Peptides against a protein of PDB entry 5CWW. Designs and how they scored, part 88

Target 1, 194 residues: chain A of PDB entry 5CWW
Amino acid sequence: VPKLQGPFDFDLNPEDEQDDEVELKDIYVIGEKPRVADLMRGEEEELEMMKEDQHNGLSLNIICLLSTSGQVKICLDIDGVEAQWLPPRSKNKRLFAPPPEPPSLLTFQTFDTLKPAEVTPDGWPMFSEDATSPYSFYVTHPAGITYISLTPWVFRLESELQSDSEAGTEFRIDLLAKGQGSERDRIFTQTRTQ

## One batch from the design tools (peptide; made by RFdiffusion4, then SolubleMPNN)

Design b2_p22_2_s2 (from b2_p22_2 with E4D K5L E22K)
Fold by OpenDDE base, seed 2:
Structure b2_p22_2_s2 (fold): chain B 194 residues (1-194), chain A 22 residues (1-22)
Amino acid sequence: as target 1 above (194 residues)
Amino acid sequence: SRTDLLAKKLAELVKKRKEERK
């Protein structure tokens, strides 16, 4: 039986976000790129197709959260949350094992996809995938559609994760953290014909 | 700042991941 995971601790959650204030509407998970070692067990042909994709993937899971107000939160799975199965009811559950620390998500970026005037009580923003890129997606709302791409920073972060040298890493990470982060583009806006 | 903390956390993550790969 799969173990229910959570709640997650959100590291670097905006201070102004009271945990109770953000009603989540949707979640979008981008799985980490498969490890080459795991791919080596597969057929060579699948390896070649994945090699091109491997260069563009992140070795971390990304969890995107969407609020009813159209706020998107991009989180990184820093703990490497693996699917856990409930251990067989072995009687010797050490009752006193401190509950495992809840897995932590690192909040990379938070942004809005809706203007305040577009937020409605009955609004229902939703994620949808981009078939052209695993690191791009859409937020759809009655007021409009927003394209989001994580590619700009994902590539840079992965480069640091895969680098053999620590030289300049801190500097590049600092630039990454201070940068604009994700690409955002409102591709459609519903014109209220009043 | 939040960005400074983010940078720190990311740097720690990168370091950790590199250490796990040696």
Scores: peptide ipSAE 0.612, ipTM 0.950, DockQ to the pose 0.772
Fold by OpenDDE base, seed 3:
Structure b2_p22_2_s2 (fold): chain B 194 residues (1-194), chain A 22 residues (1-22)
Amino acid sequence: as target 1 above (194 residues)
Amino acid sequence: SRTDLLAKKLAELVKKRKEERK
């Protein structure tokens, strides 16, 4: 049985967001691109599945959070949280190890997909994948559908992570952090037939 | 600013990952 991971600490969370005020409705995870060195130690079958995902992906997990109000938070897994499994029931060793420091997520970007007037108590926003791109997805709500793409910054960040040189890295990272971030486009709006 | 802190955190991450590969 998979172990529930969390709570997560959010690094650089907007100051105005009290964690208690944001009701989460959905989570969308974009898994990291496996390291070639780690792949070489895996079973050949896992290698073949990963070869098909030859798309230049980010070597970090991306965690997208969606609130009831349609707010999207894009977070980076900076600690490299691995999937944890519940220990088999037999070992009663309550290792009272001090709870490890909760893993941290770096909040890269936060934005709204709904207008205030579109937010309804019965509205349930959800993530859905884009079959054409691993770094694009949709937020669906009765009021409309929003397309989101992380491609404007993901590949630039990966380029820095994989570079052997430190020359210009700080400058390019500064540009990335100050840039427009993710692409966001409302592709459909439901007109309430009054 | 928040963006300055973000840039700093990302730069630290990049540095850490490069050091781990050496």
Scores: peptide ipSAE 0.612, ipTM 0.950, DockQ to the pose 0.778
Fold by OpenDDE base, seed 4:
Structure b2_p22_2_s2 (fold): chain B 194 residues (1-194), chain A 22 residues (1-22)
Amino acid sequence: as target 1 above (194 residues)
Amino acid sequence: SRTDLLAKKLAELVKKRKEERK
């Protein structure tokens, strides 16, 4: 049985956001690129194909959170949370292991996809995938559809993660952090039929 | 600033990951 993971601690949440104040509606997970070391021989071909695909996936899981208000939070799994299975109910070893520290998510970016006037109590924002890119997705709401792409920073971050050189890393990361972050585009707005 | 702290944390992450590969 898969182990339910969480709760997660959120690092670098916006100061104004109490974790308890954001009602989550949906979650979208972008899994990390499989590590070469974890790829068995049969997956080497897949790895070679993935290497050829210019879209070198991020070696971190990305957790996207969507609130009822249409707020999107992009979080990085810095701890590398792997799928955990419930240990077989072997009776005895209540390993009173101290409750493992909840895994931490690094809040990379938070933004709204809806205008205040578009937020409705009955609104159901939802994530949907982009079939053309693993690092792009849509937020759908009755008021409109917003395209989101993480590609502008994901590639840069991965380049730093994979780089053997430390030269300029801090500078490039600083630019990445201070940059515009994710691409956002409202591709559809529902016209209020008067 | 938040962005400075983000940059710091990302840098730490990158450093950690590089060290784990060595």
Scores: peptide ipSAE 0.612, ipTM 0.950, DockQ to the pose 0.771
Fold by OpenDDE base, seed 5:
Parts: sequence; structure tokens; C-alpha cells
Structure b2_p22_2_s2 (fold): chain B 194 residues (1-194), chain A 22 residues (1-22)
Amino acid sequence: as target 1 above (194 residues)
Amino acid sequence: SRTDLLAKKLAELVKKRKEERK
């Protein structure tokens, strides 16, 4: 039986955000770039295609959360959540090992896709993929459509993760954390026909 | 600040991942 994973612990939530106050509507997961070792189990032809693309992904899962209010939270899976199966109930009353700590997500960025006046109680914001990039997506709402791209920081973070040098890493990470983060562009706004 | 904490957490993550590759 697959183990139900969650709840997740959110690290570095905005101070003003009580976790209980955010009603989630949708989740968008960007899987980590497959490791070359995992790719070697596939057909050789897939390996060659992935070698060209090997430079174009993050070695971490990204979990995007969308609230009813149109708030997007970009989280990094820092623990590397893998599919877990429930161990077979061995009869031995082994002392209940303390339940494993829930996996933690690092909140990288939080931002709004809707203006306060656009938020409605019956609103249904949703994620949709961008067919042109795994690190870009849309948030659709009756009030409008917002394009989001993680590319401004994803490749920079991956560069640090893959770097053999520690020189300047802390400085570059600091710049990354203080930077603009994700690209966000409202590409469509529904005009209310009065 | 939140950004300082984020930077710290990311730096720790990077360090951890580098150590695992070694």
C-alpha cells in the first residue's frame, strides 16, 4: 500500500501568514531533473536526448501551492520526498519508532496573482502547464491569467547545487534570495462588462 | 530578515547536497 505522504511542514512561511488561514485550491509539482544514474535504467536513446537537456533543470522538486485568493507559494522539497511503501506489518512489537518527522518544504517565494478587488469567494484559480517550459506555468482565474516563470532563479540555484567550488556560493545564494525571484506577468485580464 | 533566513537555508541545502556527492 502506498504510504500517504504529508502533512508537510512549511519552513520560512511569511510571518503574517497563519497556515490555517490559507485555503489551498490547487497544487503544481515540478519534478526534479532525473539523475543520470536513474536514466541509465532507460533506453539509450532517451539518455542522449536527456544529455542535451541535462543542463536545464533543478535537482530538487518544486511544489507550487495556489490559494483561493490567488496567492502562489513556491516551495522547495529539501528532504527529497520519495514514494514510500508501508513496510509489511512485521508481527514484532518493535517499540514504535517515533513517527518520522514530516517532510519539510522550504518556502522560497510567496506572491499574489490577483488584486484584492479580483478575489471572490467563489473564485477557482487553477494551475496550467506551459508546454514550452517545465519551469513556467499559468495561473488561471475568471478575472485573468497570469504567466509565471521560475527560470530567473532555478538555473542559478542549480548552478550552486552542482558547483564543486564553495567560493562565492554564500554571496550568490544571498543575491538569489534577495532577488526578484519568479517572473510574473498578467497576460490577460477579463473586462467586467458593466 | 526572511531573506537572510532563506539565504541561510539555501546555503545549508547546497552544502548538504555537495557533501552527499562526495
Scores: peptide ipSAE 0.612, ipTM 0.950, DockQ to the pose 0.775

Design b2_p22_2_s3 (from b2_p22_2, 7 letters changed)
Fold by OpenDDE base, seed 3:
Formats: structure tokens, sequence, C-alpha cells
Structure b2_p22_2_s3 (fold): chain B 194 residues (1-194), chain A 22 residues (1-22)
């Protein structure tokens, strides 16, 4: 049985958000691109299909969180949270090892998909995938649909993660952290049919 | 600032990944 991972600690969560006040409605996970070394243990045929898609992926898991208010948090799994399985119920009362420190996610960016006037108590924003890109998705709410793309910064971050040179890395990372350049576009707004 | 700490954490990650490949 897969172990439920979490609760996650959010490193660099926005100061104005008390963690206790944000009602989460949905989670969208973008898995890390497979490492070429890990693929070499698989069948050769699976390797060819994955090579074409690998060039544009991030070597980190991305965790997107969506609140009832339509707030999106983009978090990075820096520590590489591996899927944990529930240990088999061995009846031995092994001394409660101190609970492992909760896994930490790095909060990269937070933004809203709804205007304050569009937020409703019964609102149910949901994530949906974009079939054209693994790093793009939609937030659907009764008030409208918002397209989101992480591609503007994902490519840059991966380029740094794969770089063999430290030259200019600090500068480019500083620009990336300050820019937080996820694309956000409202593609549909529900018109009240009178 | 939050952004400075974010940049620091990302830079540390990049450094770690570079060291793992040497």
Amino acid sequence: as target 1 above (194 residues)
Amino acid sequence: SRTDELAKRLAELVRRRQEERR
C-alpha cells in the first residue's frame, strides 16, 4: 500500500498566509523527467520514446496546490521525495522512531486565478492537464478557465541543473527567483446569461 | 528577502547537482 506522503512543510511560504487558513481543493503533480541512468536499466524500446520528451523536462517534481479561492502555489521537490510504501504491519512494537521530519517543499511561486469578486463559498476550482505540454495546465472554476504554463522558467532552471559550469549561474538563478515567470492567461470567462 | 532565500536554495541545489556529476 502506498504511504501517504505529507503533510508537507512549505519552505518559503508567503508570510501573509497562515498555513491553517488555506483550504486546498486540488493538487497537480508534474513528475520529474526520468534520469537517463535509470532508464538504461529498462528495455531499450522504452528508452527511445522517453528520450524525445526528456529534453524539455525538469529533473525535479513540481507540486501545484489549488485553494478554494483559486490561489495556485507552485512548489518544488528539492529533496527528491521518493514514493514510500507502508511497512508491512509487523506486530513488533518497534519503538516509535521519532516521526521523520515531514518532507519539505520549496514554494517557488504563488498567484491567483480568480478575481476577488469571482470567489464564491461554494466554488470548486480544479486542475486539468494540457495535452500539448506536461508543464502547462488549466484551472477550471465556474467563473472561468485559466491557462497556466511553467515553461518560461522550467527550461531555464533545468539548464542550470544540467550545466557543467558555475559561470553566471548565480546571476541567472537570481533572475529566475525574482522573475517567477509562470504564464497565466484567462482563456474563458463565464458570461451570466440573463 | 523571500526571493533572496529562494535564489540561495536554488543555487545550492544547482551546486549539489553539479558536484554529483563530477
Scores: peptide ipSAE 0.612, ipTM 0.949, DockQ to the pose 0.796
Fold by OpenDDE base, seed 1:
Structure b2_p22_2_s3 (fold): chain B 194 residues (1-194), chain A 22 residues (1-22)
Amino acid sequence: as target 1 above (194 residues)
Amino acid sequence: SRTDELAKRLAELVRRRQEERR
């Protein structure tokens, strides 16, 4: 049985967001790409085709959160929260272990997909995948559809995570943090028919 | 700033990943 994980602590949440104010409606998870070293445990022939695909992913899980207002929060799993299974009912429940500290998610970016005038109390924004890219997705709402791509920063971050050199890393990471370069494009807007 | 702290956390992550590969 999958262990229910959470609550999650959100590191670097915007100061203006009271935890109680953001009603979350949907979650979209982009799983980490397997590390090259972990793939070496598989059959050699599948490894060559996967090597080309490996250069195109982040070695971190990405957790996207969507509010009723159409706010998207992009979070990084920096601690490597693996799927935890409930331990088998061993008789020795260590009844007194302090609850493990909740895993933390690093809030990378927060942005809106709706204008204030498009937000409705009965609005139901939802995530949907982009079949053409694992790091792109859509937010659908009655007011419109927004395309989102994480590719501009994902590949840069992965390049740093895979780098053997510390030279210039701090500078490039600073630029990445300042840029927060997720692409957003409103591809459809619902015209209010009078 | 939030951005400076984000940069710091990401740099720490990169460092940790580099150390894990040594």
Scores: peptide ipSAE 0.614, ipTM 0.950, DockQ to the pose 0.812
Fold by OpenDDE base, seed 2:
Structure b2_p22_2_s3 (fold): chain B 194 residues (1-194), chain A 22 residues (1-22)
Amino acid sequence: as target 1 above (194 residues)
Amino acid sequence: SRTDELAKRLAELVRRRQEERR
């Protein structure tokens, strides 16, 4: 039986956001690219095809959270939360292991997809995947559709994660953290027919 | 700042990943 994971602790939440005030409506998870070491256990031919694809992914899980207000929170799974299964009902000792510390997610970026005037009390924003890229997606709402792409910073972050050199890493990471270069484009806006 | 702390956490992650590959 899969273990229910959570609650997640969010590291680096915006100071002004009380976690209790953000009603989550949807979650979109972008799984990490498979590690080369895990692929080495497969057929060599699949490895060559995946090498081309491996250059295009992040070696971290990304968790996107969507609020009723159309706020998107991009979180990184730095600790590598693995799927946990409930231990088989072995009769033996309830080692009251202290509940494992809840997995922490690093809040990378937060942004709005709706204007304040577009937010409705009964709003139902939803994520939708982009079939052309695992790191691009849409936020759909009655007021409009917003395209989001994480590709610009995902590529840069993965380049640092795969780098053997520490030279300039701190500088490039600082630029990445300050820039938070997710693309966001409103591709459709519903005109209020008054 | 929040961004400075984010940069720090990401840099620590990068360092850890580099160490794991050595």
Scores: peptide ipSAE 0.613, ipTM 0.950, DockQ to the pose 0.796
Fold by OpenDDE base, seed 4:
Structure b2_p22_2_s3 (fold): chain B 194 residues (1-194), chain A 22 residues (1-22)
Amino acid sequence: as target 1 above (194 residues)
Amino acid sequence: SRTDELAKRLAELVRRRQEERR
């Protein structure tokens, strides 16, 4: 049985955002693509299929969090939170190891999908996937639909993660961090018929 | 700045991954 994991600590939250103030409504997880090295342990056929998927996704899990206010938080699982299974009920070694430090997520980006005037107390923003890209998704709210794509920076970050060259990495990462190039586009706005 | 710290953490991650491949 999968172990429920959490709570997670959030590193680099916006200074103006108190974690206690953000009511989360939905979560969207983009699982890491298996590393080529991990695939090399699999059958050769799986390796060929993944080579053809030239869009090697990010070798990190991405956790997207959506608040009731329509705020999206993009978090990276840097530590590689592995799926934990419930330990088999063998009685003995509950060594009171101090509870492992809760896994930390790195807050990459935070942004709003709703205008302040669109935020309602009864709002129910939800994530939905884009079937055409694992790194694109929608935020649906009664006020409208926002398309989000992580593709621009995901590709760049993965390129650095897979690079054998240290040359210019720091500079490119600095540009990536400053640019936070997630695409965000309001594709639909519901006109309130008065 | 927050972005500088983000960059630092990402750079460290990249370095770690590069070292793991060596």
Scores: peptide ipSAE 0.614, ipTM 0.950, DockQ to the pose 0.809

Design b2_p22_2_s4 (from b2_p22_2 with T3V K5E E19K)
Fold by OpenDDE base, seed 2:
Structure b2_p22_2_s4 (fold): chain B 194 residues (1-194), chain A 22 residues (1-22)
Amino acid sequence: as target 1 above (194 residues)
Amino acid sequence: SRVEELAKKLAELVKKRKKERE
């Protein structure tokens, strides 16, 4: 039985967001690319397919959160949350190890997909995947559809994570943090037939 | 600023990951 994970601690959550104010409607998880070492145990054909994909993935899990208001929060799993299974009910109640520190998510970016006038109490924004890219997705709402791509900064972040040199890393990370270069494009807007 | 703190945390993450590979 999978262990219920959470609550997550959100590191660098915007100060203006009271934890109680954001009602989540949906979650979209982008899993980390498999480690090369784990791939080396696979068949050669799988290795070749993954070599091409190795250049295009992030070695971190990304957790996207969507609120009722259409706010998207992009979080990075910095602790590497692994799927935990409930230990088999072995009779030896090993003493409650102190609850492991709740996993921390680093809030990378927060942005809105809806205009204030488009937010409705009965609105139900939802994530949907982009079949063409694991790092792109859509937010659908009765008011419209927004395309989101994390590709621009994912590539840069992974480059830093995989770099052998520390030279210039801090500078590039600073640029990454300042830019927060997620693409956001409203591809469809529902025209209210007045 | 939040951005500066984000940059710091990302830099720490990068450093951590590099050390784990050595």
Scores: peptide ipSAE 0.599, ipTM 0.946, DockQ to the pose 0.784
Fold by OpenDDE base, seed 5:
Structure b2_p22_2_s4 (fold): chain B 194 residues (1-194), chain A 22 residues (1-22)
Amino acid sequence: as target 1 above (194 residues)
Amino acid sequence: SRVEELAKKLAELVKKRKKERE
């Protein structure tokens, strides 16, 4: 039986955000790039195509959260949440190991897709995928559509994760954290017909 | 600051992942 995972603890939430105040409406998950070792179990032909694309992804799951107000929270799965199965009920009263600490998500970035005046109680912001890139997506709302791309920082972070040298890593990570660099573009705005 | 803490956590992640590959 699959184990229900969660709740997740959010690390580095913005200080001004009381977790209780943010109502989530949608979740968008970008799975980590497949590890070469996992791909080797598949057909060789898929491996060759993926070798060319292996440079194009993050070795971390990304969890995007969307609030009713159109706030997007980009979270990184640092712990590497894998599918867990319930252990077989062995009758032996093994000492209840303390429940494993809930997995933590690292809040990388938060930003708004709606202006305060566009936020409505009945508004339903939703994620939608970009067919051209796994690291790009749209936030749709009755007030408008916003394009989001994580590509400006995802590949830089992956480069650090895959680097063999520690030289300059801290500096580049500092720049990455300061810049964050998600692209955000309002591609459509609904004109209120007065 | 939040940014400094984020940078620290990301750096720790990078270090952890590098050690897992050795």
Scores: peptide ipSAE 0.599, ipTM 0.946, DockQ to the pose 0.784
Fold by OpenDDE base, seed 1:
Structure b2_p22_2_s4 (fold): chain B 194 residues (1-194), chain A 22 residues (1-22)
Amino acid sequence: as target 1 above (194 residues)
Amino acid sequence: SRVEELAKKLAELVKKRKKERE
């Protein structure tokens, strides 16, 4: 039985957000790129396809959260939360192990996909995947559809994560944090029939 | 600032990952 993971602690959550104020409606998870070691277990053909794609993936899980108001929160799994299975009912569960520290997510970016006037109580925004890119997705709401792409900063972050040199890393990370660089484009807006 | 703290945490993450590969 898969272990239900949570609660998650959100590191660097916007100061103005009280946890109780954001009603989450949807979650979109972008899994980390497969590790080279995991690739060795696959068929040779899958290995070749994955090698080409490996250059474009992030070695971190990305958790996207969507609120009723159309707010998107992009979080990074810095602890590497893997799917945990419930430990077998071994009788000797040390009942007194301190509860494990909740896994932390790093809030990378928060932004809105809806204008305040577009937010409705019955308007439920939803995530949908982009078949053309694992790091792009859509937010669909009755008021409109927003395209989101994480590719610009994902590439840069992965480059730093995979770099063998520390030279300039701090500077480039500073630029990354300042720019954030997620693309956001409203591709459709519902015209209010007057 | 939040951005500065974000940069710091990302830098720490990068350092951590590099050490894990050594």
Scores: peptide ipSAE 0.598, ipTM 0.946, DockQ to the pose 0.790
Fold by OpenDDE base, seed 3:
Structure b2_p22_2_s4 (fold): chain B 194 residues (1-194), chain A 22 residues (1-22)
Amino acid sequence: as target 1 above (194 residues)
Amino acid sequence: SRVEELAKKLAELVKKRKKERE
């Protein structure tokens, strides 16, 4: 049985967000690109399938959180949270290991997909995938559909993570943190027929 | 600032990943 992972600690969460005020409605996870070294230990057949999907991906998991108000929070899994399974119920291991420190997510970016006037109590925003890109997705709501793409900064971050040179890295990371650069476009707005 | 801390965290991550490959 898969172990429920969490709670997560959110590093650099916006100060104005009282943790108690954000009701989450949906989660969208973009899995990390498998490391070539880890792939080499796998069966050759799995290697070939993953080579074809060699889309330039990030070597970090991305966790997107969606609130009832249509707020999207983009988080990076910097600790490398692996899928955990419930240990077999061995009756005798009473050794309560101290609860491991909760895994931390780095809050990269937070933005809204709905205008304040579009937020309704009965509104249910949801994530949906973009079949054309692993780092693009939609937020759907009765008021409209918003396209989101992480590709602009994902590529830059991955290039730094894979770089063998430290030259200019600090500068480029500073620019990335300041710019963030996620694309956000409202592609559809529902006209309320009066 | 939050942005400065974000930059620091990302830079630390990059450094850590580079050291793990060496």
Scores: peptide ipSAE 0.598, ipTM 0.946, DockQ to the pose 0.799

Design b2_p22_3_s1 (from b2_p22_3, 6 letters changed)
Fold by OpenDDE base, seed 1:
Structure b2_p22_3_s1 (fold): chain B 194 residues (1-194), chain A 22 residues (1-22)
Amino acid sequence: as target 1 above (194 residues)
Amino acid sequence: SRTEQLAKKLAELAERRREERR
């Protein structure tokens, strides 16, 4: 039985966001692609097919959170939270192990998909996948549909994570952190027929 | 700043990944 993991701590959460103030409605997870180093342990034939895919993915899980207000939070699993299984019911429940520190997610970016006037108390925004891109998705709301793509920064971040050289990495990562270039495009807006 | 801390954490991750490949 998979262990329910959580609560998660959000590292670098915006200071103005009290965890209690953001009502989450949906979660979208983009699973990590295998690391090149991990692929080298596999059979050579699987390596060739995976090499083409390697250039297009992040070796980190991405957790997207969606609030009632249409706020999207992009979080990175830096610590590599593995799927934990419930330990077998062995009689020696060390009942007194301090609860493990909750896993932390790094808040990479937070942004809105709705204008303030579009936010409704009964609004139910939802994620949906883009079948054409693993790092793109939609946020659907009664007010409209927003396309989101993480591709611009995902590629750059993975390049830094795979680089064998430290030269310039700090500078490029600083630019990446400042730019946070997630693409957002409102592809549909519901006209309020008065 | 938050951005500087983000950059630092990502840089530390990149370093850890380099070390894991050595």
Scores: peptide ipSAE 0.642, ipTM 0.956, DockQ to the pose 0.817
Fold by OpenDDE base, seed 5:
Structure b2_p22_3_s1 (fold): chain B 194 residues (1-194), chain A 22 residues (1-22)
Amino acid sequence: as target 1 above (194 residues)
Amino acid sequence: SRTEQLAKKLAELAERRREERR
């Protein structure tokens, strides 16, 4: 039986956000691309095809969370949460194994897709994919549609994760953390027909 | 700061990934 994973803890959640105050409405997951080290264990022919693919993704799962207010939280799975199966019901349930710590997600970025005046109690924001890019998506709400792209930082982060050199990594990662350059563009706004 | 902590965690990840490739 698959183990239900969650709830997740959020590392580096904004201090002003009490986890109990944020009502989540939707989740969008961008699956990781294979890591170079994982590819090196495959057949050499798959390595060449996958080297081209490695430049096109992040070797981390990205979990996007959407609140009722239209707030998007971009989280990174640094620990690599894998699908877990329930252990076979052995009669010797060692009752004494401490429950594994809940998996943690690293909060990379948080931003709003709605203006405060657009937030409604009955509003139901939703994610939708961009078929043209694995790292781009839309947030739809009755007030409008917002395009989001993670591409400005995803490839740069992956480059740091794949780099064999330590030189300058800390500096470049500091710039990434400061910049958090996700693209956000309101592509449609619902006009109130007067 | 939160940003410094984020940068630190990402840097630690990058280091861990380098070590896994060695």
Scores: peptide ipSAE 0.641, ipTM 0.956, DockQ to the pose 0.812
Fold by OpenDDE base, seed 4:
Structure b2_p22_3_s1 (fold): chain B 194 residues (1-194), chain A 22 residues (1-22)
Amino acid sequence: as target 1 above (194 residues)
Amino acid sequence: SRTEQLAKKLAELAERRREERR
C-alpha cells in the first residue's frame, strides 16, 4: 500500500503567502525523468537512445499546487521524495525514530491565473495535462483557460544539474532564479453573456 | 532576497549532483 506522503513544508514560500490562507483545490505532479547518470548505470544500449532524446526532462519532481483563487505554486522536490510504501506489518516496533522531518518542497514560482474580478468563492480551478508536452499544462476555471509551460526553465535547469563544469553555473542559475521564465497565456476567456 | 536564496539552493543542488557523478 502506498504511504501517504505529506504534509510537505514549503521552503522559500513567498513571505506574503501564509500557507493557512491558501485553499488548495488541485495538485499536478510532473514526475522526474531518470537522471542520465542513473541511466548510464544501466545497459549501454538504452544509453545511446536516451542521449539522442535531448529532451531529458528535469531530474526533479515538480509539484504544482492550485488554489481556489487560481494561484499556481510551482514547487521542486530537491530532496528526491521517493515513493514510500507502508512498512510491512512486521511487529517489530521499530523504535519511534523521531518523525522524519517533513519533506520540504522548494517553492520555485508562484503566479495567478485569474484576475481579481474573476475570482469567486466557489471557484473550482483544475489542472489538465498537455498531451504534447509533459512540462506544459492548463488551468481551467469557469472564467477561462490558462496555458502554462515550464519548458523555458526546466531544460536550462536540467542542463545545469547535468553539467560537469562549474564554470558559469552560478551565474546561469542566478539568471534562472530571477527570470523563472514560466510561460503563462490565457488562451480562452469566458464572456459573461449578460 | 528570496530569489538569491532560490539561486543558492539550486546551485547547491547542482554541486551535489556533480559530486555524485565523480
Scores: peptide ipSAE 0.641, ipTM 0.956, DockQ to the pose 0.810
Fold by OpenDDE base, seed 3:
Structure b2_p22_3_s1 (fold): chain B 194 residues (1-194), chain A 22 residues (1-22)
Amino acid sequence: as target 1 above (194 residues)
Amino acid sequence: SRTEQLAKKLAELAERRREERR
């Protein structure tokens, strides 16, 4: 039987977020792509072709969280959380090992998809996939639909994770962290019929 | 700052990945 995982701790959560005030409504997971180095352990000749394919996604899981207020939190799984299974019912009540430390997610970016006036107590924002892009998705709310794309930073981050050179990595990562650069576009707004 | 800490953690990850490939 699969083990339910969670709760997750959030590393580098914004200081102004009282964690207790954010009611989560939906989760959207973008699974990691295999690392080029792990794929190439046998094929030296294909190494040159895959360096050009900027189309290989991030070698990290991305966890997107959506609140009732339409806040989106983009988190990265740096530690590599794996699926866990419940141990077989061994009758031995062996010593409860202290529960492993809860897995942590790195908070990369947080932003809003709704205006304050669009937030309602009964609002139920939901994620939906973009079938044309693995790193793009929509937030749907009765007030409107917002398109989100992670592409402006995902490929740059992966390039740094795959680089064999240390030269300039710190500088480029600093620019990435400062820019964050997720695209956000309101594609539909529902006119309030007064 | 938060952004400096984020950059540091990502840089450490990049370093770890380079070491795993050696």
Scores: peptide ipSAE 0.642, ipTM 0.955, DockQ to the pose 0.811

